# Peptides against a protein of PDB entry 6B4J, part 109

Target 1, 315 residues: chain A of PDB entry 6B4J
Amino acid sequence: DITMQWYQQLQDASMQCVLTFEGLTNSKDSQAKKIKMDLQKAATIPVSQISTIAGSKLKEIFDKIHSLLSGKPVQSGGRSVSVTLNPQGLDFVQYKLAEKFVKQGEEEVASHHEAAFPIAVVASGIWELHPRVGDLILAHLHKKCPYSVPFYPTFKEGMALEDYQRMLGYQVKDSKVEQQDNFLKRMSGMIRLYAAIIQLRWPYGNRQEIHPHGLNHGWRWLAQILNMEPLSDVTATLLFDFLEVCGNALMKQYQVQFWKMLILIKEDYFPRIEAITSSGQMGSFIRLKQFLEKCLQHKDIPVPKGFLTSSFWRS

## One batch from the design tools (peptide; made by RFdiffusion4, then SolubleMPNN)

Design b1_p19_3_s2 (from b1_p19_3, 6 letters changed)
Fold by OpenDDE base, seed 5:
Structure b1_p19_3_s2 (fold): chain B 315 residues (1-315), chain A 19 residues (1-19)
Amino acid sequence: as target 1 above (315 residues)
Amino acid sequence: LSSEAETPPEPLPPLKYFK
């Protein structure tokens, strides 16, 4: 399976990255611990400062992240910090930065769907300049949300139930599995972030170059989902989240072919979702149904709420 | 100027509708 090979390759690259900075991570030396903390803060704090408020502030955040990844000193916590402070500093920063982008999908976007766009445009612009950060974003995303690949993890003989639940993307703490609503909320945030990344380009970069992970991956994601059996509640939820965020962009890119895909979802895939949907899960199904019926009736998919306009970039 | 639609990449969904 080509999709599973791609998934495994990204996980292996992420694991190799962790091994490269293990010396920095496991060091008992006080100076190495200080460097690690400073680098971790320098990588993660700028991402947490991303907001929908002003384009100028978003540019400052981008420039700071790019400067750090370029080996330049940056101010963090009142100190000058550089990846050159340790031989493993760059690999560590790339990994922690990518991890933080995915965490913003899981936490911030999950609670505020409009936050997907400013986070995604920074992530896309950093990915364009630093491809390894992009691969690590995918590796973190795929590990936390296998539905972003997409694939459905299978239970294997001898596997612990808790490990299977974690592979499905559930949080398991003190032998308690996460509630389904909280799980779906986190998965929704990560899918919405991904759907925003694949359509957005940093406006101050070389927009003539091909997007490093563009809308062709959006088409692939939909095609793969439609080739799989639906999961109860999960498929209806995430398919809606994806189409609400990137449906307008896919419509503009693939036009008539994308409309054929929406008709296929309505006519062939909906009955399969309905057949596995309980009365208590009908909310996600009805939301997807109403969205698709409205889009097909109007022959238009609305621009998503929170999409970054030219006025945002002038602020 | 209507940008020409790009050809969708592989894989295609099981498209009774693309033939």
Scores: peptide ipSAE 0.034, ipTM 0.692, DockQ to the pose 0.197
Fold by OpenDDE base, seed 1:
Structure b1_p19_3_s2 (fold): chain B 315 residues (1-315), chain A 19 residues (1-19)
Amino acid sequence: as target 1 above (315 residues)
Amino acid sequence: LSSEAETPPEPLPPLKYFK
């Protein structure tokens, strides 16, 4: 399976990255520990500062992240910090930055869906300039949300139930599995972030280049979902989240062919979702149904709430 | 200028509507 090969290659690259900076992460030296903490803060704090408030502030954040990845010194916590402070500094920063983008999907976007757009446009712009950060974003995303690939992890003989639950994307702490609503909320945030990344370009970059992970991956994601058996509650939830965020962009890109895909979802895929949907899970199914019926009736998919306008970039 | 729709990439969804 080509999709599973791609998944495994990204996981292997991520694991290799971790091994490359293991010397920095496992060092007992006080100076190395200080450098590690300074680099981690320099990579992650700017991402936490991303907001929907002003395009000028978003540019400042982008420029700071790009400067750090370019080996330039940046101010963080009142100190000058550079990836050149340690031989593994760049690899560590790239990994921690990518991890933080995915974490913003899992936490911030999960709670505030409109936050997907400013986070995604920074992530896309950084990915364009730093491809390795993009691969690490995918690796972190895929590990936390296998539905972003998409694939459904299978239980293997001899596997612990908790490990299978973790593979499915559940948090398991002290032998307690995460509640379904919290799980779906986190998965939704990550899918919404991904759906925003694949459609957004940094407005101050070289727009002549092809998007490093563009709308073609959105089409691929939908095609793969439709070729899989639906999962109870999960498929209806994440398909809605994806289409709400990137459906307008996919409609503009693929036009009539995208409308054929929406008809296929309504006519052939909905009955399969319905057949596995319990009475207690009808909320996600009904939400998806109403969205698709509205889009097909109006022959339009609305621009998502929080989409970055020209006025945002002038602020 | 009506921007022509790009050709969808592979893989295609189930072929019933794309034949």
Scores: peptide ipSAE 0.125, ipTM 0.799, DockQ to the pose 0.191
Fold by OpenDDE base, seed 2:
Structure b1_p19_3_s2 (fold): chain B 315 residues (1-315), chain A 19 residues (1-19)
Amino acid sequence: as target 1 above (315 residues)
Amino acid sequence: LSSEAETPPEPLPPLKYFK
């Protein structure tokens, strides 16, 4: 399976990255510990400062992240910080930055769907300049949300139930599995972030370059989902989240072929979702239904709420 | 010039609707 090979390759690359900076991570030296903490803050704080407020502030955040990844000194917590302070500094920063982008999908976008766009445009622009950060974003995303690949993890003989639940993307703490609503909320945030990344380009980059992970991956994601058996509640939820965020962009890109995809979803795939939907899960199902019916009736997919306009970039 | 629709990449969804 080509999709599973790609998944495994990204996980292996992420694991190799962790091994590469293990010396920095496991150091008992006081200076190395200080450097690690400073680099971690320098990588993660700018991402947490991303907001929908002003395009100028978003540019400052981008420039700071790019400067850090380029080996330039940046101000963080009142100190000058550079990846050159340690031989493993760059690998560590790339990994922690990518982890933080996915975490903003899982936490911030999950609670505030509009936050997907400013986070995604920074992530896309950084990925264009730093491909390894993009691969690490995918690796972190795929590990936390296997539905972003997409694939459905299978229970294997001898596997602990908790480990299977973690493979499915559930949080398990003190032998307590996460509630289904919280799980779906986190998965939704990550899918929405991904759907935003694949369509957005940093407006101050080289517009002639191909998107490093563009709308072709959005088409691939949909095609793969439609070739899989639906999962109860999960498929209806994430398919809606994906289409709400990137459906307008896919419609513009693939036009008639995208409308054929939507008809296929409504006429062939949607009954398969219905057949596995319990009475308690009708909310996600009805939401997807209403979205598809509205889009097909109007022959339009609305621009998603929070999409970055020219007025945002002038602010 | 209306930007021509890009050809969808592989994989395709079930071919029934794309033939």
Scores: peptide ipSAE 0.137, ipTM 0.808, DockQ to the pose 0.181
Fold by OpenDDE base, seed 3:
Structure b1_p19_3_s2 (fold): chain B 315 residues (1-315), chain A 19 residues (1-19)
Amino acid sequence: as target 1 above (315 residues)
Amino acid sequence: LSSEAETPPEPLPPLKYFK
């Protein structure tokens, strides 16, 4: 399976990255520990400062992240920090930055869906300049949300139930699995972030270049989802999240072909979702139904709430 | 939608590669 090969390749690259900076992460040296903490803060704090408030502030954050990845010194926590402080500093920062972007999907976007857009435009712009950060974003995203690939992890003989639950993207703490609502909330945030990344370009970059992971991956994702059996509650939830965020962009890009995809979802795929939907899960199904019916009736997919306007970039 | 809606052909519409 080509999709599983791609998934595994990204996971292997991510594991190799971890091994590359192991000397920095496992060092008992006080100076190495200090450098590690400074680099970790320099990589992660700017991402946590991303907000919907002002385009100028978003540019400052982007420029800071890009400067750090470019080997330039940046101010973090009142100190000058550079990836050149350790031979493994760049790999560590790239990994931690990518991890933090996905974590903002998992936490911030999960709670505030509009936050997907400012996070995603920074992530996209950084990915354009630093492809390895993009691959690591995918690796982190795929590991936390296999539905972003998409694939559905299978239980293997001899596998522990907790390990299977973790493979499905559930958090398991003290032998307690995460509640389904919290799980879906986190998965929704990550899918919404991904759906925003694939459509957004950093406005101050070379927009003439091809998007490093563009809307073609959105089409691929939909096609792959539709070629899979739906999962109870998961498919209806994530399909809605994806279409709400990137449906307008996909409609503009693929036009009639995308409308055919929406009809296929409504007429052929929806009955399959309905057949596996329990009465307690009907909320996700109804939400997707109402969204599709509205889009098809109006022959339009709304621009998602929180989409970055020209006025945002002038602020 | 109306009975005149063209049934989407199987398989899924061809991937227009948008890079």
Scores: peptide ipSAE 0.053, ipTM 0.683, DockQ to the pose 0.048

Design b1_p19_3_s3 (from b1_p19_3, 7 letters changed)
Fold by OpenDDE base, seed 3:
Structure b1_p19_3_s3 (fold): chain B 315 residues (1-315), chain A 19 residues (1-19)
Amino acid sequence: as target 1 above (315 residues)
Amino acid sequence: LSSEAESPPEPLPPLKYFE
């Protein structure tokens, strides 16, 4: 399976990255520990400062992240920090930056769906300039949300139930699995972030180049989902999240072919979702139903709430 | 609405047309 090969290659690259900076991670040296902490803060704090407030502030954050990845010194916590402070500094920063973008999907976007757009446009612009950060974003995303690939992890003989639950993307703490609503909330945030990344270009970059992970991956994701058996609650939730965020962009890009896909979802795939939907899970199903019916009736998919306008970039 | 809608392609269009 080519999708599983791609998944595995990204996981292997991510694991290799971790091994590459292990010397920095495992160092007992006080200076190395200080450098590690300074680099970790320099990589992650700017991402946590991303907001919907002003385009100028978003540009400052982008420029800071790009400067750090370019080997330039940046101010972090009142200190000058550079990836050149340690031979493994760049790999460590790329990994931690990518991890932090996915973490913002998992936490911030999960709670505030509109936050997907400013996070995603920075992530997309950084990915364009630093492809390895993009691969690491995918690796982190796929590991936390296998539905972003998409694939459904299977229980293997001899596997512990907790390990299977973790493979499905559940958090397991003290032998307690995460509640379904919290799980779906986190998965929703990550899918919404992904759906925003694939459609957004950094406005101050070279827009003449092809998007490093563009809307073709949105089509691929939908096609792969539709070729899979639906999962109870998961498929209806994430399909809605994806279409709400990137449906307008996919409609503009693929036009009639995308409308055919929406009809296929409504007429052929929806009954399969309904057949596995319990009465307690009907909320996600109804939400997807109402969204599709509205889009098909109006022959339009609305621009998602929080989409970055020209006025945002002038602020 | 269903009677005038162009039937969705089965199977889904090959990804190569959209890559």
Scores: peptide ipSAE 0.031, ipTM 0.665, DockQ to the pose 0.053
Fold by OpenDDE base, seed 1:
Structure b1_p19_3_s3 (fold): chain B 315 residues (1-315), chain A 19 residues (1-19)
Amino acid sequence: as target 1 above (315 residues)
Amino acid sequence: LSSEAESPPEPLPPLKYFE
């Protein structure tokens, strides 16, 4: 399976990255520990500062992240910080930056869906300039949300139930599995972030270049979902989240062919979702159904709430 | 200039609707 090969390749690259900076992470030296903490803060704080407030502030954040990844010194916590402070500094920063973008999907976007767009446009622009950060974003995303690949993890013989639950994307703490609503909320945030990344380009970059992970991956994601058996509650939830965020962009890109995709979902895929949907899970199914019926009736998919306008970039 | 729709990439969903 090509999709599973791609998943495994990204996980292997992520694991290799961790091994590369292990000397920095495992160092007992006080100076190395200080450098590690300074680099971690320099990589993650700018991402946490991303907001919907002003395009000028978003540009400042982008420029700071790009400067750090370019080996330039940046101000963080009142100190000058550079990846050149340690031979493993760049690899560590790339990994921690990518981890933080995915974590903003899991936490911020999960709670505030509109936050997907400013986070995604920065992530896309950084990915364009730093491809390794993009691969690490995918690796972190895929590990936390296998539905972003998409695939459904299978239970293997001899596997602990908790490890299977973690593979499915659940948090398990003190032998307590996460509640389904919290799980779906986190998965939704990550899918919404992904759906925003694949459609957004940094407006101050070279727009003549091909998007490093563009709408073609959105089509691939939908095609793969439709070629899989639906998963109870999960598929209906995440398919809605994906289409709400990137459906307008996919419609504009693929036009009639994308409308055929929506008809296929309505006519052939809905009955399969319905067949596995319990009475207590009908909310997610009904939400998806109503969205698609509205889109097909109006012959339009709305621009998602929080989409970055030209006025945002002038602010 | 009507921006012509780009052809969808592989993989295709079930072909019944795309034939």
Scores: peptide ipSAE 0.149, ipTM 0.779, DockQ to the pose 0.190
Fold by OpenDDE base, seed 5:
Parts: C-alpha cells; sequence; structure tokens
Structure b1_p19_3_s3 (fold): chain B 315 residues (1-315), chain A 19 residues (1-19)
C-alpha cells in the first residue's frame, strides 16, 4: 500500500531525527541542558504567539522562526539563542518546531477553529523554506491523528488495548481512555490545521513556486477516505471539518470534478455512514448532511470563517 | 482571471461518478 509506505517513511525519518539529537536530549551536562531548554523555548514560544489579531505580528513571528532555522541568533527569554550552540541544535529545533505546530492544531484549533488559518500560513511558509520541517509536521500529525494519512489502525494479536487506543489517537492516562468528545475535538483541530496548510501560501514568499504540500494532497485525502469503510462518528466528523476548511479552495481548484466528488459523498458514501451511525452519534452525521445538502443546493461552498483576507495582511 | 480548473491528480477515486 503506497499510503502506508509514505506513512512509514515519514515515521522513520522522524525517528532518525530523534536519534540524531539524542546526545543533546540525554546529556547530563549543565550547559547542554541549558542549550536544550533555550533552543526548545526559541522554537516553540513564537508558534504559541501566533494569533488572528494582526498580519504585521504574524510576519514578525515568521521572520523569527526563519532566522532561527537559518542559523541566525534570535532573542528568546532575554538571551541570544542560535542553533549553532550545539551540533545537534538544528535537528532538535526542526523537530520541536514541527511538534509545536501539530500541538497547536490539537489544542488551539480544537478550541478555536479560526486559529487554523494564521497557524497554517506560518507553517506553510516555513515548510516552503525548510522542507524537513514540513516532513516532520506530517510525521507528528500522522502519529497523533492517523486519520490525516488517512488510515484506520488495526488491532494486532497480542497488542495491549491501551496501545491500540493510543494508535487510534486516544490519550490514555492512568489506564483511563479519553472520552470520545475530547478525542474528536483534538482530531478535528488537527484535520482543520492540515486542511488549512494545504491551501495557504505565505504572502511574502515566492508564490510562483509549487506549494510543497498543496491541494493535490487534499484531493488524495478525500479519495482515500472514500475508498475506506467509514468509521463510526470519526468519518462524519472529520469529513465535515476537512470540507468546511478546504472545500471552497478545492471547489475553486478542481471545479466540476470536485462537485462530482461531493455528489459521490452524498449519494454513495452517506448511506454507508448512516448504516454505522448510532442514535447517539447522529449529531456529526446530521451536521455533515446539512453542510453537503446546502453546498449542493447553492452550488457554492462558503469561504471558511477566519480565512485570512487582504485587510488582515495590511494590519 | 478565472484560474483554469486543474485536473485532479491521479488516482481519481475509482467510482462511477468520475467516468
Amino acid sequence: as target 1 above (315 residues)
Amino acid sequence: LSSEAESPPEPLPPLKYFE
């Protein structure tokens, strides 16, 4: 399976990255520990400062992240910090930066769907300049949300139930599995972030270049979902999240072919979702149904709430 | 400027609606 090969390749690259900076992470030396903490803060704090408030502030954050990845010194916590402070500094920063972008999908976007757009445009622009950060974003995203690949993890003989639950993307703490609503909320945030990344370009970059992970991957994601059996509650939820965020962009890009895809979802895939939907899970199904019926009736998919306008970039 | 509709990348979902 080509999709599973791609998934495994990204996980292997992520694991190899972790091994490369293991000397920095496992060091008992006080100076190495200080450098590690300074680099971790320099990589992650700017991402946590991303907001919907002003385009000028978003540019400052981008320039700071790009400067750090380019080996330039940046101010963090009142200190000058550079990836050149340790031979493993760049690999560590790339990994922690990518991890933090996905974590903002899991936490911030999960609670505030509009936050997907400013986070995604920074992530896309950094990916364009630093491809390895993009691969690590995918690796972190796929590990936390296998539905972003997409695939459904299977239970294997001899596997612990908790390990299977973790493979499905559930948090398991003190032998307690996460509630379904919290799980779906986190998965929704990560899918919405992904759907935003694939359509957004950093406005101050070279827009003539091909997007490093563009709308073609959005089409691939939909095609793969539709070729899979639906998963109860999960498929209806994440298909809605994806289409709400990137449906307008896919409609503009693929036009008639994208409308054929929506008709297919309504006529063929909906009955399959309905057949596995319990009465307690009808909320996600009804929301997807109403969205698709409205889009097909109006022959339009609305621009998502929080989409970055020209006025945002002038602020 | 109406951006020309790009053809979706292959594989198209093998479904009757793309014939």
Scores: peptide ipSAE 0.049, ipTM 0.772, DockQ to the pose 0.192
Fold by OpenDDE base, seed 2:
Structure b1_p19_3_s3 (fold): chain B 315 residues (1-315), chain A 19 residues (1-19)
Amino acid sequence: as target 1 above (315 residues)
Amino acid sequence: LSSEAESPPEPLPPLKYFE
């Protein structure tokens, strides 16, 4: 399976990255510990400062992240910080930055769907300049949300139930599995972030270059989902989240072919979702239904709420 | 220049809908 090979390659690259900076992370040296903490803050704080408030502020955040990844000193916590402070500093920063982008999908976008766009445009622009950060974003995303690949993890003989639940993307703490609503909320945030990344380009980059992970991956994701058996609430929720965020972009890019895809979803795939939807799961199902019916009736997919306008970039 | 619609990449959903 080509999709599973790609998934495994990204996980292997992520694991190799962790091994490359193990000396920095496991060091008992006081200076190395200080450097690690400074680099971790320098990588993660700018991402947490991403907001919908002003395009100028978003540019400052981008320039700071790019400067850090380029080996330039940046100000963090009142100190000058550079990846050159340790031989493993760059690999560590790339990994922690990618982890933080996915975490913003899982936490911030999950709670505030409109936050997907400013986070995604920074992530896309950084990925264009730093491909390894993009691969690490995918690796972190795929590990936390296997539905972003997409694939459904299978239970294997001898596997602990908790480990299977974690493979499905659930949080398990003190033998307590996460509630389904919280799980779906986190998965939604990550899918919405991904759907935003694949369509957005950093406006101050080289716009003549091909998107490093563009709308073709959005089409692939849809095609793969439609070739899989639906997972009740999971499939209905994430298919809606994906189409709400990137459906307008896919419509503009693939036009008639996108409408054929949407008809296929409504006429063939949607009844398969219905057949596995319980009375307690009707909320996600009804939301997807209403979205598909509205889009087909109007022959339009609305621009998603929170999409970055020219007015945002002038602020 | 109307940006020509790009052809969708592989993989495709079941071919019966794209014939």
Scores: peptide ipSAE 0.041, ipTM 0.714, DockQ to the pose 0.186

Design b1_p19_3_s4 (from b1_p19_3, 7 letters changed)
Fold by OpenDDE base, seed 5:
Structure b1_p19_3_s4 (fold): chain B 315 residues (1-315), chain A 19 residues (1-19)
Amino acid sequence: as target 1 above (315 residues)
Amino acid sequence: LSSEAETPPTPLPPLKVFE
């Protein structure tokens, strides 16, 4: 399976990255600990400052992240910080930056769906300039949300139930599994962030270059989802989230072929979702139904709420 | 000029993309 090979390659690359900076992360030296903390803050604070407020502020954040990744000194917490402060500094910063982007999907986008767009446009622009950050974003995303690959982790003989739950993307703390609503909320945030990344280009980059992980991956994701058996509540939720965020972009890109895909979803795949949907899960099912029916009736998919306009970039 | 639609990289379902 080519998709599972790709998944594994990204996980292996992420694991290898962790091993490369282990000396920095495990150091008992006070100066090394200080450098680690300064680098971690420099990588993560700018991402947490991403907002829908102003395009000018978003540009400042982007420039700061790019400067850090380029080996330039940046101001963080009143200090000058550079990845050159430690030989493992760049690998550590790339990993922590990628982790933070996915975490913003998991937390911020999960709570505020419109936040997907400013986070995603920065992530896309950084990925264009720093491909390794993009691969690490995918590795973190795939590990936290296997449905972003997509695949469904299988229970293996001898596996602990908690480990299987973690593989499915659930948080398990003190032998307590996360509630299904919180799980779906986090998965939705990550899928929405991914759906935004694949369609957005940084407006100040070289737009003539191919998107490093573009809408072709969105088509692949849909094709793979539709070739899988639906999961109860999960498939209806995430398929809606994906189509709401990137359906307009896919429609514009693939036109008639995308409409054929949407018809197949409504006529062939949607009955399979219905067959596994319990009375307690009708909310996600009905939401997907209404979305598909509206899109097919109007022959249009609306631009998602929070999509970045030319007015945003002039602010 | 109707901008020509890009060709999708994968076939439409139900063709198993993983085979």
Scores: peptide ipSAE 0.073, ipTM 0.726, DockQ to the pose 0.165
Fold by OpenDDE base, seed 3:
Structure b1_p19_3_s4 (fold): chain B 315 residues (1-315), chain A 19 residues (1-19)
Amino acid sequence: as target 1 above (315 residues)
Amino acid sequence: LSSEAETPPTPLPPLKVFE
């Protein structure tokens, strides 16, 4: 399977990246520990500062991240920090930055869906300039949310139940699995972030270049989901999240073909979701139903709430 | 200018004719 090969290649690249900076991460030296912490803060704090407030602030954050990745010194925590402080500094920063973008999907976007757009436009712009960060974003995303690939991890003989639950994307702490609502909330945030990344371009970049991971991957994702058996609650939730965020962009890009996809979802795939939906899971199902019916009735998919406007970039 | 729709990179899944 080409999709599984791609997944594995990204995971292998991510693992090799971790091995590359192992000297920095495992160092007992006080200076190396200080450098590691400074680099980690420099990589992650700017991402946590991303907000929906002002385009000017978003540009400052982008410029800071790009400067750090370009080997330039940046101010972090009142100190000058550069990836040149350690030979493994760049690899470490790229990994931690990518991890932080996915974490903002998992946490911030999960709680505030509109936060997907400012995070995604920065991530897309950084990916355009730093492809390795993009690959690492995918690797982190795929590991935390296999549904972003998409694939469904299978239980293997001799596997511990907890390890299988972790492979499915559940958090397992003290032999307690995460509650389904919290799991779905985190998965929703990551899918919404992904759906935003694939459609957004950094407005101050070279727009003549092809998007490094564009809407073609959104179409691929939908096609792959529809070729899979639905999962109870998961499929209805994530399909809605994806279509709410990038459905308008896909509609504009693929037009009639997109509407054929949406009809296929409503007429063929939706009944299969219904058949596996319990009375306690009707919330996600009803939400998807209402969305599909509204879109088909109006022959339109609304621009998602929080989509970045020209007024945002002038602020 | 009718922006020509781009061709999707992947074909639509075949409708499973439930036999």
Scores: peptide ipSAE 0.063, ipTM 0.709, DockQ to the pose 0.182
Fold by OpenDDE base, seed 1:
Structure b1_p19_3_s4 (fold): chain B 315 residues (1-315), chain A 19 residues (1-19)
Amino acid sequence: as target 1 above (315 residues)
Amino acid sequence: LSSEAETPPTPLPPLKVFE
């Protein structure tokens, strides 16, 4: 399976990255520990500062992240920090930056769906300039949300139930699995972030280049989902999240072919979701139903709430 | 200039003709 090969290649690259900076992470030296903490803060704090407030502030954050990845010194916590402070500094920063972008999907976007767009446009612009960060974003995303690939992890003989639950994307603490609503909320945030990344380009980059992971991957994601058996509650939730965020962009890009896909979803795939939906899961099902019916009736998919306008970039 | 629709990278899944 080509999709599973791609998943495995990204996981292997991520694991290799972790091994590359192991000396920095495992060092007992006080100076190495200080460098590690400074680099981790320099990589992650700018991402946490991303907001919907002003385009100028978003540009400052982008420029700071790009400068750090380019080996330039940046100010962090009142100190000058550079990836050149340690031979493994760049690999560590790339990994931690990518991890933080996915974590913003999992936490911030999960709670505030509109936050997907400013986070995604920075992530897309950084990916364009730093392809390895993009691969690591995918690796982190795929590990936390296998539905972003998409695939469904299978239980294997001899696997612990907790490890299987973690593979499905659940948090397990003290032998207690995460509640379904919290799980779906986190998965929704990550899917919404992904759906925003594939459609957004950094406005101050070289727009002549092809998007490094564009809407063609959105089409692939939909096609793969439609070729899989639906999962109870999960499929209805994530299909809605994806279409709400990137459906307008896919409609503009693929036009008639996109509408054929939407009809296929409504007429063929939606009844299969209905057949596995219990009375307790009707909320996600009804939400997807109403969205599909509205889009087909109006022959339009609305621009998602929080989409970055020209006025945002002038602020 | 009507931006011509791009061709999707993969074909649509075959509609299962429910006979």
Scores: peptide ipSAE 0.060, ipTM 0.712, DockQ to the pose 0.191
Fold by OpenDDE base, seed 4:
Structure b1_p19_3_s4 (fold): chain B 315 residues (1-315), chain A 19 residues (1-19)
Amino acid sequence: as target 1 above (315 residues)
Amino acid sequence: LSSEAETPPTPLPPLKVFE
């Protein structure tokens, strides 16, 4: 399966990246520990500062991240920090930055859906300039949310139940699995972030270049989901999240072909979701139903709430 | 100029209703 090969290649690249900076991460040297902490803060703090407030502030954050990845010194915690402070510094920063973007999907976007857009436009712009960060974003995303690939992890003989639950994207702490609502909330945040990344370009970059991971991957994702059996609650939740965030962009890009896809979802795939939906899971199902019916009735998919306007970039 | 719709990179999934 080409999709599974791509998944595995990204996971292997991510694992190799971890091995390349192991010397920095496992060092007992006090200076190496200090450098590690400074680099980790320099990579992650700017991402946590991303907000919907002003385009000018978002540009400052982007420029800071790009400067760090370019080997330039940046101010972090009152100190000058550079990836050149250690031979493994760049690999470590790229990995931690990518991890942090996905974590913002998992945490911030999960709680505040509008936060997807400012995070995604920075992630997209950084990916355009630093392809390795993009691959690492995908690797982290795919590992935490296999439904972003999409695929369904299978239980293997001799596998521990907890390990299988983790493969499905559940958090397991102290032999306790995460509650379904919290799981779906985190998965929703990651899918919404992904759906935002594939449609957004950094407005100050070279927009003549092809998007490094554009709307064609959104079409691929939909096609792959529709070729899979639906999962109870999961499919209805994530299909809604994806279409709410990127449906307008897909509609504009693919026009009549997108409407054929949406009709296929409503007429063929939606009954299959209904057939596996229990009475306790009707919330996600009803939300998807109402969304599809509204979009088909109006022959329009609304621009998602929090979409970045020209006025945002002038602020 | 209405930008012509780009061709989708993958075909539509088959309608199972016709199987």
Scores: peptide ipSAE 0.036, ipTM 0.667, DockQ to the pose 0.209

